# Ledger of designs, part 176: peptides against a protein of PDB entry 4AID

Target 1, 242 residues: chain A of PDB entry 4AID
Amino acid sequence: FDIKRKTIEWGGKTLVLETGRIARQADGAVLATMGETVVLATAVFAKSQKPGQDFFPLTVNYQEKTFAAGKIPGGFFKREGRPSEKETLVSRLIDRPIRPLFVKGFKNEVQVVVTVLQHDLENDPDILGMVAASAALCLSGAPFMGPIGAARVGWVDGAYVLNPTLDEMKESKMDLVVAGTADAVMMVESEIQELSEEIVLGGVNFAHQQMQAVIDAIIDLAEHAAKEPFAFEPEDTDAIKA

## One batch from the design tools (peptide; made by RFdiffusion4, then SolubleMPNN)

Design b2_p25_8_s3 (from b2_p25_8, 11 letters changed)
Fold by OpenDDE base, seed 1:
Structure b2_p25_8_s3 (fold): chain B 242 residues (1-242), chain A 25 residues (1-25)
Amino acid sequence: as target 1 above (242 residues)
Amino acid sequence: SEKEKKEIEEEREKALKELENPPLL
């Protein structure tokens, strides 16, 4: 198989983005690895709009599989058929920054699926899942104006920590998740304990700076492995209604 | 147990096969 791989050092950890090995029927598919945490992102999109489709039908599903759950905190109790609170939250964290980046007027169905295949108990799959979803969309040929990067920022011992481990997070006064493009912050989600607005804003800026290496890595992967862009011309009438 | 390891591996292989053929839209 023609396997393309990009590897970078990111926050003192090796990030690997791989395509062409698995999920080959998807429009885009990326296997992402950081430490021993492994996720597969797949992107698929309809080649036509459904008649009478009034809204953009994007669905994002983050899933932690039961076989990975032997290492997932709380994973032992997944009853078949309902997403956990974490899966629901992370699905929204991925959806929020990517949804605005689709070309206006595009109303073809899009499905992004992020599957946690392995968890190391140190590297949270959520950030890795955001990165993998971005990369899978950039490879798909969908009219997506990405990539996005993502980062988690902690505040430990009076310093910013990029993608803190689950153990470092116990000592962190901040859980700050940021997603953005090269030029803009698209999403911030934060849980903060007794920190100044200045420290939080500095954390957003730190995250946005640190995610540039990931954005560049996705671009480099896409230059070598992306499908041809889907020919989409928005009808002039959809440009006027927003 | 060895039985649980085998059930986990069979579930992993099934999930990987399902991921090889994602639902097309």
Scores: peptide ipSAE 0.070, ipTM 0.687, DockQ to the pose 0.695
Fold by OpenDDE base, seed 2:
Structure b2_p25_8_s3 (fold): chain B 242 residues (1-242), chain A 25 residues (1-25)
Amino acid sequence: as target 1 above (242 residues)
Amino acid sequence: SEKEKKEIEEEREKALKELENPPLL
């Protein structure tokens, strides 16, 4: 198999992005590892628009398998069935920053699936899932104007902490999730305990600075492993206004 | 137990095989 791998040190942890081993039939597929937490992101897209499609049909599905979930805090043995509350929330966290980055007028079906394969009980799969989904889309050839990076920021002992462990988060006065491109913040989600607006804004800026190394790692992986871009020209919607 | 470890590994191998062939659109 032609396996490509990028490895970086990120927040004192090793981040690995790998493609070409698993899910090779997808348009894009990335196995991402941080500590001993492991996720697989897959991206697939239709090569034509369905007749009468009037909206962009993007579906994002984050899922935690039972063999991984047996260690997940609050992960009851998932009976085959409905997404958990965590899976529903994380699916939305991944969807929110990626949806606006597709080329305007693209209405082909897109499915992103993020599967948790292993959990170390220190590193939350949500941030890793956001990074892996971004990387899988950049490898796919879909008309996606990524990459995005993502980061969690804590506030522990009067300092910002990048991607705090689940134990450090018990002492944190902030749970701040940020996603963005190289140039812009695309999404902020925050739970805050009695912190100033200045500390929160500083946390957003810290997250955006720290995610640049991840964005650069996705770009480097894509330069070596991306498929040819799908030939998509947006219908000239401005030509109908003339 | 050794039985539970085997069941977990068989479930993991099954899930990995299913993920080798994701639904295409």
Scores: peptide ipSAE 0.067, ipTM 0.685, DockQ to the pose 0.717
Fold by OpenDDE base, seed 5:
Structure b2_p25_8_s3 (fold): chain B 242 residues (1-242), chain A 25 residues (1-25)
Amino acid sequence: as target 1 above (242 residues)
Amino acid sequence: SEKEKKEIEEEREKALKELENPPLL
C-alpha cells in the first residue's frame, strides 16, 4: 500500500497525518495522531448533483467509538444510537469552518466522518478531528478551498498555551478554539473567564499563527497523496441573467 | 476483565472494518 505520512512537532506534541492504510475507498482518508489520541477522518462526495438540489448537502459526523470511550472522560459504553452532545457539538465545530470553503455552486453531496479511535486522556480529539477532516478533504479531490488548520488556546499562568491538555484546561481561564485558512480566520469558539478582549484577540492571533504549521503539513501531504481534482465548473451565475 | 478486553478488541476490529468501507455517495 502506498502509505504517506507527515509528522510535525506542534505545541510540544508530535502530530502525525497518515493516508493510504485505512478507508482507501473514501475519496480522502486521514489517520491523525497526537500523543496517543487517534482519529480517522474520511471524506466522500457524489460525482454528480441530484436533480433539483437547491442547497449544498454537506454532512459532518464526528463520532467517539465505545472502545475509545474507555479512555474518554465520562465515556461509559455509549450504546450505538443518537450522537452525544459532544459528538453533536464537535460535528458542528468541524462543519462551520469547512462549509464556506467549498466552491460556490457545488451541490454534490459531501460526507465527512471523523471517528475517534483512541483517546489518551490528555489530547482532545476535537482539534485533531478538525485537522484530520481538513486533510481528508484536501486529499479527496473535492472542490474544497482548504486546507484549514485548527488550534485550541488556553490561558495558563498568564501565558497562551497551544492545545492544552485536559488537565491544563482545568487551570485555563480560556478555552479558545480557532479554525482558519492560511489567509483568514474562519471560525472562533470561545469560553472565557475574566479575561480582557485584548488577551482573547491575542489568543485568536496566536492560534492562527500556530495553525500554519498544520496547514503546511496538510499541503505537503496533499502534494504527495491528493487525488486529481474533481472537474467542477461552477455554472457562471452571470450566464443565468442573460 | 480479559473478557471485557476481548469484547473491546472485537468492537475495535468491527469498527475498523466498517471504516475501511465508508459509505459511498
Scores: peptide ipSAE 0.069, ipTM 0.684, DockQ to the pose 0.709
Fold by OpenDDE base, seed 3:
Structure b2_p25_8_s3 (fold): chain B 242 residues (1-242), chain A 25 residues (1-25)
Amino acid sequence: as target 1 above (242 residues)
Amino acid sequence: SEKEKKEIEEEREKALKELENPPLL
């Protein structure tokens, strides 16, 4: 197999982005690893629009497999066939920053699937899933104006912590998830305990700065492994509003 | 247990094979 791999040090942890081993039939597929947490993101898109398609049909599905869940704290037996609350929330968390980055007028069906394959009990798969989904889309040839990076920021002992462990998060006064491009913050989700707006805004800036290394890693992977861009000509919808 | 580790690895290998062929659109 022609396996391409990018490895970076990120927040004192090794991030690995790999393509070409698994899910090779997908338009894009990335195996992402941080610590012992492992996710597979796949991106697939239709090569034509369905007749009468009025909206952009993007589906994001984050899922944690039962064998990965054997280490997940509070992993009650997921009844086969319904997403957990966590899976539903993380699917939305991944969807929100990527949806605006598709070329205007693109209405071909897009499916992003993020599967947790292993959980180390330290590194949450959500951030890793966001990064992997971004990378898979950048490899796919879909008209996606990524990459996005993502980061979680904690506030522990009066300092910002990049991607705190699940144990460090118990001591954190902030759970701040940020996603963005190289140039812009696209999404902020935050749970905050008695912190000033200045500390929170500083956390957003810290996250956006720290995710640049991930964005650069996805770009480097895409330069070596991306498919040819899908030839998409947007209909000139602006000519109808004049 | 060693048995449980083996069952987890077999389930992982099965799921990886299923994920090698994601549904195409």
Scores: peptide ipSAE 0.066, ipTM 0.692, DockQ to the pose 0.687

Design b2_p25_8_s4 (from b2_p25_8, 10 letters changed)
Fold by OpenDDE base, seed 3:
Structure b2_p25_8_s4 (fold): chain B 242 residues (1-242), chain A 25 residues (1-25)
Amino acid sequence: as target 1 above (242 residues)
Amino acid sequence: MEREKKEIEEEREKTLKELENPPLL
């Protein structure tokens, strides 16, 4: 097995990005670990556009399997077949920052699947899923202008906390999820309790600064493990205005 | 406990096999 791995310290936790162990038939596949939370992201894309495809058919599916939930308090038996509210929300959180980074005119089908394989009850798999999805896309050869990083920022005891634990989040006055490229913030989602706009904006900047180490880790992994870029020529849409 | 652990591991093995065979597009 040609297994490539990047390991970084991130927010006082070990982040591991691994490829080449499982899901080898995917265009990109990344096993991401933070603490004892483990996610697998797979990216697959069609090598041709469907006739008459008018929109970019990106599907993102985040799923938490019942076996990963071996410790989740209140884990209702997820009956096979319907995504939970959490899975639906996290699928959108992953979709939002990645969708605009595909090359304009690319309308081949793309599926990103993020599967939670293990949950430690401390590290939420959503941020890890965003990071893993970004990495899987960068490895895939799809015309994706990533990577993105992602971070959660809390506000605990008058300070920013990077990727607070589920227990620290109970004391946090902020749940701020940020995703971005090296150069730009692409998505902000925030729930805040009685905080100033200055603290929230400072949290966005803190998140964007802290995600650079993740972006660099994805780049380093991709330099070693990415597939050859898919040969895609965007249709020159400027030629229709002459 | 033991049966539940077995059912959990069977689900894990099933899911890993499904993930090794991603949908072909």
Scores: peptide ipSAE 0.195, ipTM 0.759, DockQ to the pose 0.635
Fold by OpenDDE base, seed 2:
Structure b2_p25_8_s4 (fold): chain B 242 residues (1-242), chain A 25 residues (1-25)
Amino acid sequence: as target 1 above (242 residues)
Amino acid sequence: MEREKKEIEEEREKTLKELENPPLL
């Protein structure tokens, strides 16, 4: 197998992005690891548009498998066949920042699937899933203007914490999830307890700064492992306004 | 306990096989 791997230190943890071991039939596939949390992102896209397709058909599915939960206290047998509330929320969290980065006029079907394979109970798979989905899209050859990075920021003992553990989050006055490109913040989601707007804005800036190392890691992986870009010419939508 | 561990491992093996053959579009 032609396995490519990028490893970085990120927020005092080792982030590993790997491609070429599993899901090799996908357009892009990335196995991402942080601590003992492991996610697989796959990206697939149709090579043609369906007749009469009027909108961009992007589907994002985040899923946590019962076997990944081998440490989850309380062993919720997820009833096979319906997403949990968490899976629904995280699927939307991944969709929001990636959807606007597809080339305008691209209406081929795109499916992103993020599967949690292992959970360490310290590192939340949502941020890791966002990073893995971004990387899988960048490897796929789809007309995606990524990468995106993502970060969670906590506020613990009067300081910003990058990707706090689930235990550190119990003491955090902020749960701030940010996603963006190298140049722009694309999405903010936040739960805040009695913090100033200045601290929150500082948290967004901190997140955007800290995700640059992840963006650079995805670019380096893509330089060595990306497929050839799909030949897509956007319809000249400016020619319809003349 | 032993039956549950077996069902979890069967689910894991099934999922890994499904992930080797993702849906193509």
Scores: peptide ipSAE 0.182, ipTM 0.751, DockQ to the pose 0.713
Fold by OpenDDE base, seed 5:
Structure b2_p25_8_s4 (fold): chain B 242 residues (1-242), chain A 25 residues (1-25)
Amino acid sequence: as target 1 above (242 residues)
Amino acid sequence: MEREKKEIEEEREKTLKELENPPLL
């Protein structure tokens, strides 16, 4: 087993990105840990386009398993195989920043699955799931122009807090989720209580700065563990206009 | 309690096995 691991301190917590132990048949697979919250992201992609495929068939599926939820406050026994509202929202939260980063004209099927394996009741798996999905895609060889980083920003006692705990979030006047590349913010999602636009914009900038350490950690992991890039030549859309 | 713990562990084992063999595209 060639297990590669990157560990960083991030927001006063240990972030671990690991590959090569589990889901090795996926194109990319990353086990991500922050505190005692654990997620597995897998990325798989078709090696050919379906005939007549007109759109990019990306599917993102975030799942919190019942055995992980056995600690989650309000974790009902998921007896129904339907995504919860949270799982649906987080699946979209992961989809939004990654979808634009695929090479234009790539229309092979891509499936990203993020599975919450453990929850510590402090660290929300959504941010960790975004990071893990980014890392899994970067390892996969898919024509993905990542990595993305992600961060949650709170506003507690008149200060920005990186990835606030679930308890700190009860006192937070901001729930700001940001995802981006090294160079650009790709997605912002926010719930805000009576804060100035200046504080919110400062929160986006803070998130984008703080996620660079995660982006760098994914790059370092990919340098040691990425598959060879899938040979994809975009159709020269200029050659059809001549 | 014991039945619920068993159902949770069976789900965990099933999930881990499914994750060892993700769907190939």
Scores: peptide ipSAE 0.187, ipTM 0.756, DockQ to the pose 0.671
Fold by OpenDDE base, seed 4:
Structure b2_p25_8_s4 (fold): chain B 242 residues (1-242), chain A 25 residues (1-25)
Amino acid sequence: as target 1 above (242 residues)
Amino acid sequence: MEREKKEIEEEREKTLKELENPPLL
């Protein structure tokens, strides 16, 4: 199999992005690893629009498997068939920054599935899932104007911490999740304890700066492994209605 | 422990095989 891999040091941890080993039938598929947390993102898209499709049919599904979830704090028995609160929240967290980056007028069905395969109890799979989903879309040939990067920022001992561990997060006065492109912040989600707006804004800027290495890693992977871009020309009528 | 570890690995292997063939659109 033609396996492509990009490895970077990121926040004092090894990030690995791999394609070509698993889910090769998907339009894009990326196995992402940070520490011992492992996620698989798959992206698939329809090659035609459904007749009468009025909206962009993007579905994002984040899921944690039971064998990975046996380590997840608060992982009560996943009753088969209903997403957990975490899965629902992370699915939205991935959806929010990627949805606006599809070419306007593209109304072909797109499905992104992020599956947590392993959890190390240190690295939250949400950030890794965002990165993997971005990478899988960039490999797919879908008309996606990514990549996005993502980062979590903590505030521990009076400093910003990139992707704090679950234990460092207990001492953190900030849980700040940021996603963005090379040029723009696309999404911010934050829980903050007694911090100034200046520290929070500095955290957003820190996250956006630190995610550039991930964006560059996705670009480098895509240059070596992306499919040919899907030939999509938006009808001029959809460009004028924006 | 050993039985549970085996059941977890069987579930992992099953999941990986299922993920080798994602739904296509």
Scores: peptide ipSAE 0.197, ipTM 0.757, DockQ to the pose 0.719

## One batch from the design tools (peptide; made by RFdiffusion4, then SolubleMPNN)

Design b2_p26_1_s1 (from b2_p26_1, 12 letters changed)
Fold by OpenDDE base, seed 5:
Structure b2_p26_1_s1 (fold): chain B 242 residues (1-242), chain A 26 residues (1-26)
Amino acid sequence: as target 1 above (242 residues)
Amino acid sequence: SAALKKVEEKVEREAAEAIARLHEAW
């Protein structure tokens, strides 16, 4: 098996991005690890557009399977079949920054699936899932203008904290999730307790700076493991209106 | 928060401009 792995130190934790061991039937597949939290992201895309497809059919599914639920607080009774509120929210957190980065006119079905395989109770799998999904898309050959990075920022004892642990988050006055490209912030989602605009904006900038190492790690992985780009030429929709 | 909403509106605008540039360059 040609296993490619990138390892970086990120926020005082080891981030590992791995491809080539599992889910090889997907267009892209990444196993991402931070601490003992482990996620699998898979990207699959159709090689043709459906007749009459008028919108871009992207589906993002984040799931925390029942075997990980023994380590997830409150996870003991995941009913098979319906996403939890958390799974629905995290699926949207992944969808929001990636959806606009597909090439204009690409209307082939795309499915991103993020599966939590293990949870350490310290490192939240949502950020790791965003990173893994980005990496899986970059490896897939889909016409995706990524990578995106992602980061969570806390505000603890008057300082920014990158990817605070679940215990540090109890003391945090900010839960700020940021996703972006190398050049721009694409998404912010935040829960904030009585912080200034300056602190929040500083948190967004801090997140965007800190995610560059992740973006670079995804690029390095893609240079060594990406599939050939899918040959997609957008129809010049402006030429049809002339 | 009114502060948060302004940050979100700024990010959304800058993101939309960045996305437009990406789609024009491709």
Scores: peptide ipSAE 0.381, ipTM 0.887, DockQ to the pose 0.754
Fold by OpenDDE base, seed 2:
Structure b2_p26_1_s1 (fold): chain B 242 residues (1-242), chain A 26 residues (1-26)
Amino acid sequence: as target 1 above (242 residues)
Amino acid sequence: SAALKKVEEKVEREAAEAIARLHEAW
């Protein structure tokens, strides 16, 4: 089995990106680990467009498996096939930064599935899920102009904290989730307790700086493990306006 | 907050410009 792994130190924690063990039938599949939190991201894309497809059919599904929920006190077993509020939110956090990075005119079905396999109750699977989804897309051969990185930034004791633990977040005056490419921030989502514009902007910049190590790790993994790029030529949309 | 809204507006603009450059370069 050709298992490829990238390991980096990130915010004082070990981040592991692994491919080639699980979900080999997907176009891209990444097992990502931080602490004892483990997620599996899979990317699958159709090799043809449906006739009459007018929009880009990207579906992103984040899901927390019941085995991870067994450690969460008060996690009602939603036996009902509707995403939780958290699963819906995190699915959007993953969708928002990746959707605009597909090549213009690509309208083949794309499905990204992020599954939480384990949760340590310290490291939130959302950031790890964003990173894993980015990595899975970069490995897939889909016409995706990634990678994206992601980071959570806290403000604890007058300092920025990269990916604060769930306990550190109780003392944090900021919950700032940032996603971006190497060159630009693509998405910000934040909850803030009476912080200045300067501190918030500094948090965005801190996140973007700190995610570069993750972006580089995804690139290094992709150089070794990516599939051949899917042959896609965008239609010259300028030829229809003449 | 008013601070957050300005940060969001800045990020949205810079993101849109970056995405446009990526789509022009492909």
Scores: peptide ipSAE 0.356, ipTM 0.875, DockQ to the pose 0.798
Fold by OpenDDE base, seed 1:
Order: sequence, then C-alpha cells, then structure tokens
Structure b2_p26_1_s1 (fold): chain B 242 residues (1-242), chain A 26 residues (1-26)
Amino acid sequence: as target 1 above (242 residues)
Amino acid sequence: SAALKKVEEKVEREAAEAIARLHEAW
C-alpha cells in the first residue's frame, strides 16, 4: 500500500492524517487520529450529473458505530436504523462549512461518510471528523475549494482552551465550534454560559488562528496524495443566476 | 490495537459495499 501520513502537534495533542490504507476505492479516504480517538472519512462523487438535477446533491453522514473500539458516549440509545441526536448534529456541523466551498454549478452527487472507529473518552470525534472530511475531499479530486480547518474552543479559568477534553468541557463556560478556510470563518456553532460578546468573538479568532496548522497539514498531505482534479466545466447558464 | 484493526477491517468492507452501491446507482 502507498500509505501517506502527516503528523502535527496541535493543542498539545498529536494529530495524524493518513491515506492509502483503508477505503482506497473511495475518491478520497482519510484515517484521522487525535489521542486515541480515530475516525475514517470517505468522500465519493459521481462523474456525471443526473438529468434534470437542479440543486447540489451533497450528503454528509457522521456515524459512531456500535462496534467501535472504546465506549461511545450515548451508545446505549442507538436504535438500529435511526441516527442519534449527536450523529445528526455532527453531520450538520460537517455539511455547513463544506457545502459553500464546492465550485458553483457542480451538481454531481457527493457523499461524505465519517465513521468513528475508536473513542478515547477524552477527545471528541466531531472536530476530528470535520478535519478528516476536509482532508478526504481535498484528496478526492472533487471541485472542492478547501481545505477547511476546525477547532473547538473552551473558556476555562478565564482563558481560551483549544479542543478541551470531555472532562475540561464540564468546567468550560463556552462550547464554541468554528470551521473555516485559511482566509475566512465559514461556520460558528456555540453554546455559551454568561460570557460577553467580546470573549466569544475572541474565541472565534483564536479558533481560526489555531486551525491554520491543520489546514497546512491537509495541504501538505494533498500535495503528496491527492488524485488528479476532476475536469469540471460549469455550463455558462448556472454562473449567471448567482 | 488489535481491536482497532478488526474494527477497521469491518468498516473497510462496509465502505466497499457502500461505494459499490453508489457507483451502480450513478
């Protein structure tokens, strides 16, 4: 197997992005690890548009499998056949920042699947899933204008904390998830307890600064492992309606 | 871990089956 790997230190933790070992039949596939939490992201896209397709058909599916290594929080409520509340929420967190970054007029079907393979009970797989999905899309050859980075920011003892552990988050007055490109913030999701707007905006800026190392790591991986870009020419008729 | 590897092998199969179904539908 031609396995490519990028490793960085990020927020005092080792982040590993790996490709070429698992799901090689996907257009892009990335195994991402932070601590002992492990996710697999796969990106697959249709090579043609369906006749009469009028919208961009992006599907994002985040899933925490019951057979994953470690104990997945909330796993006791998994009814076969329905996403959990967490799986539904994280699927949306991944969808929101990536959807705007596809080339306008691209209406081929795209499917992103993020699967939690292991959970360490410290590092939440949601941020790792966002990073892995971004990396898988950048490797795929799809007309995706990423990468995105992502970060969680906590507020503990009057300071910003990058990607707080699940235990540190119990003491945090902020759960701030940010996703963005090198140049822009694309998504903010926040749960805040009695903090000023200034502290929250400072948290967004902190997240955007801290995610640059992840963006750079995805770019470096893509330079060594990306597929050839899919030849996509938008029909002139769709560029005029935006 | 050996447990993680066994989970990866299971997900590999599920991913292959899912991707094959997608390519047949396109």
Scores: peptide ipSAE 0.147, ipTM 0.724, DockQ to the pose 0.019
Fold by OpenDDE base, seed 4:
Structure b2_p26_1_s1 (fold): chain B 242 residues (1-242), chain A 26 residues (1-26)
Amino acid sequence: as target 1 above (242 residues)
Amino acid sequence: SAALKKVEEKVEREAAEAIARLHEAW
């Protein structure tokens, strides 16, 4: 098997991005590991547009399967067939930063599926899922102008903490999730306890700086493992609305 | 772990089935 792997140290943890072992029938597929948390992201896209398709049909599904290794927090309410509140929220967190990065006029169906395979109860799969989804899209050949990086930032003992553990988050005055490209912040979600706007903005900047290593890791993986870019020519009519 | 491998095998099958259904619908 032609397995490609990138490993980086990120926030005092080992991040591993792997492709070519699982889900090879996808356009892109990435196993991402941080600590003992493991996610699989798959990206698939239609090679043609559906007749009469008027919008970009992107679907993002984040899934914490009941058969995942370890305990998934909140798993007691997962009846097979409805996404949990967490799965719905994380699916949106992944969707929001990636949706605007597709080439204008691309209206082929795209499906991104992120599946939690293992949860260590320290590293939240959401950030890892965002990173894996970005990597899978970059490998797919879809007309995606990524990568995105993602980071969670905490505020613990008067300092920023990159990707705090679930235990460190109990002491954190900030839960700040940031996603962005190398050049721009694309999404911010935050829950904040009595912090100044200056600390929060500093947290966004810290997140954006810290995600560069992840962006670079995705680029390096893509240089070695990406499929040929899908030949897509936008219809001239969609270029005139820029 | 042996547990992770079983999960990977299950997810690979589910992913294959999902991808096949997607490609048949296109």
Scores: peptide ipSAE 0.167, ipTM 0.745, DockQ to the pose 0.019

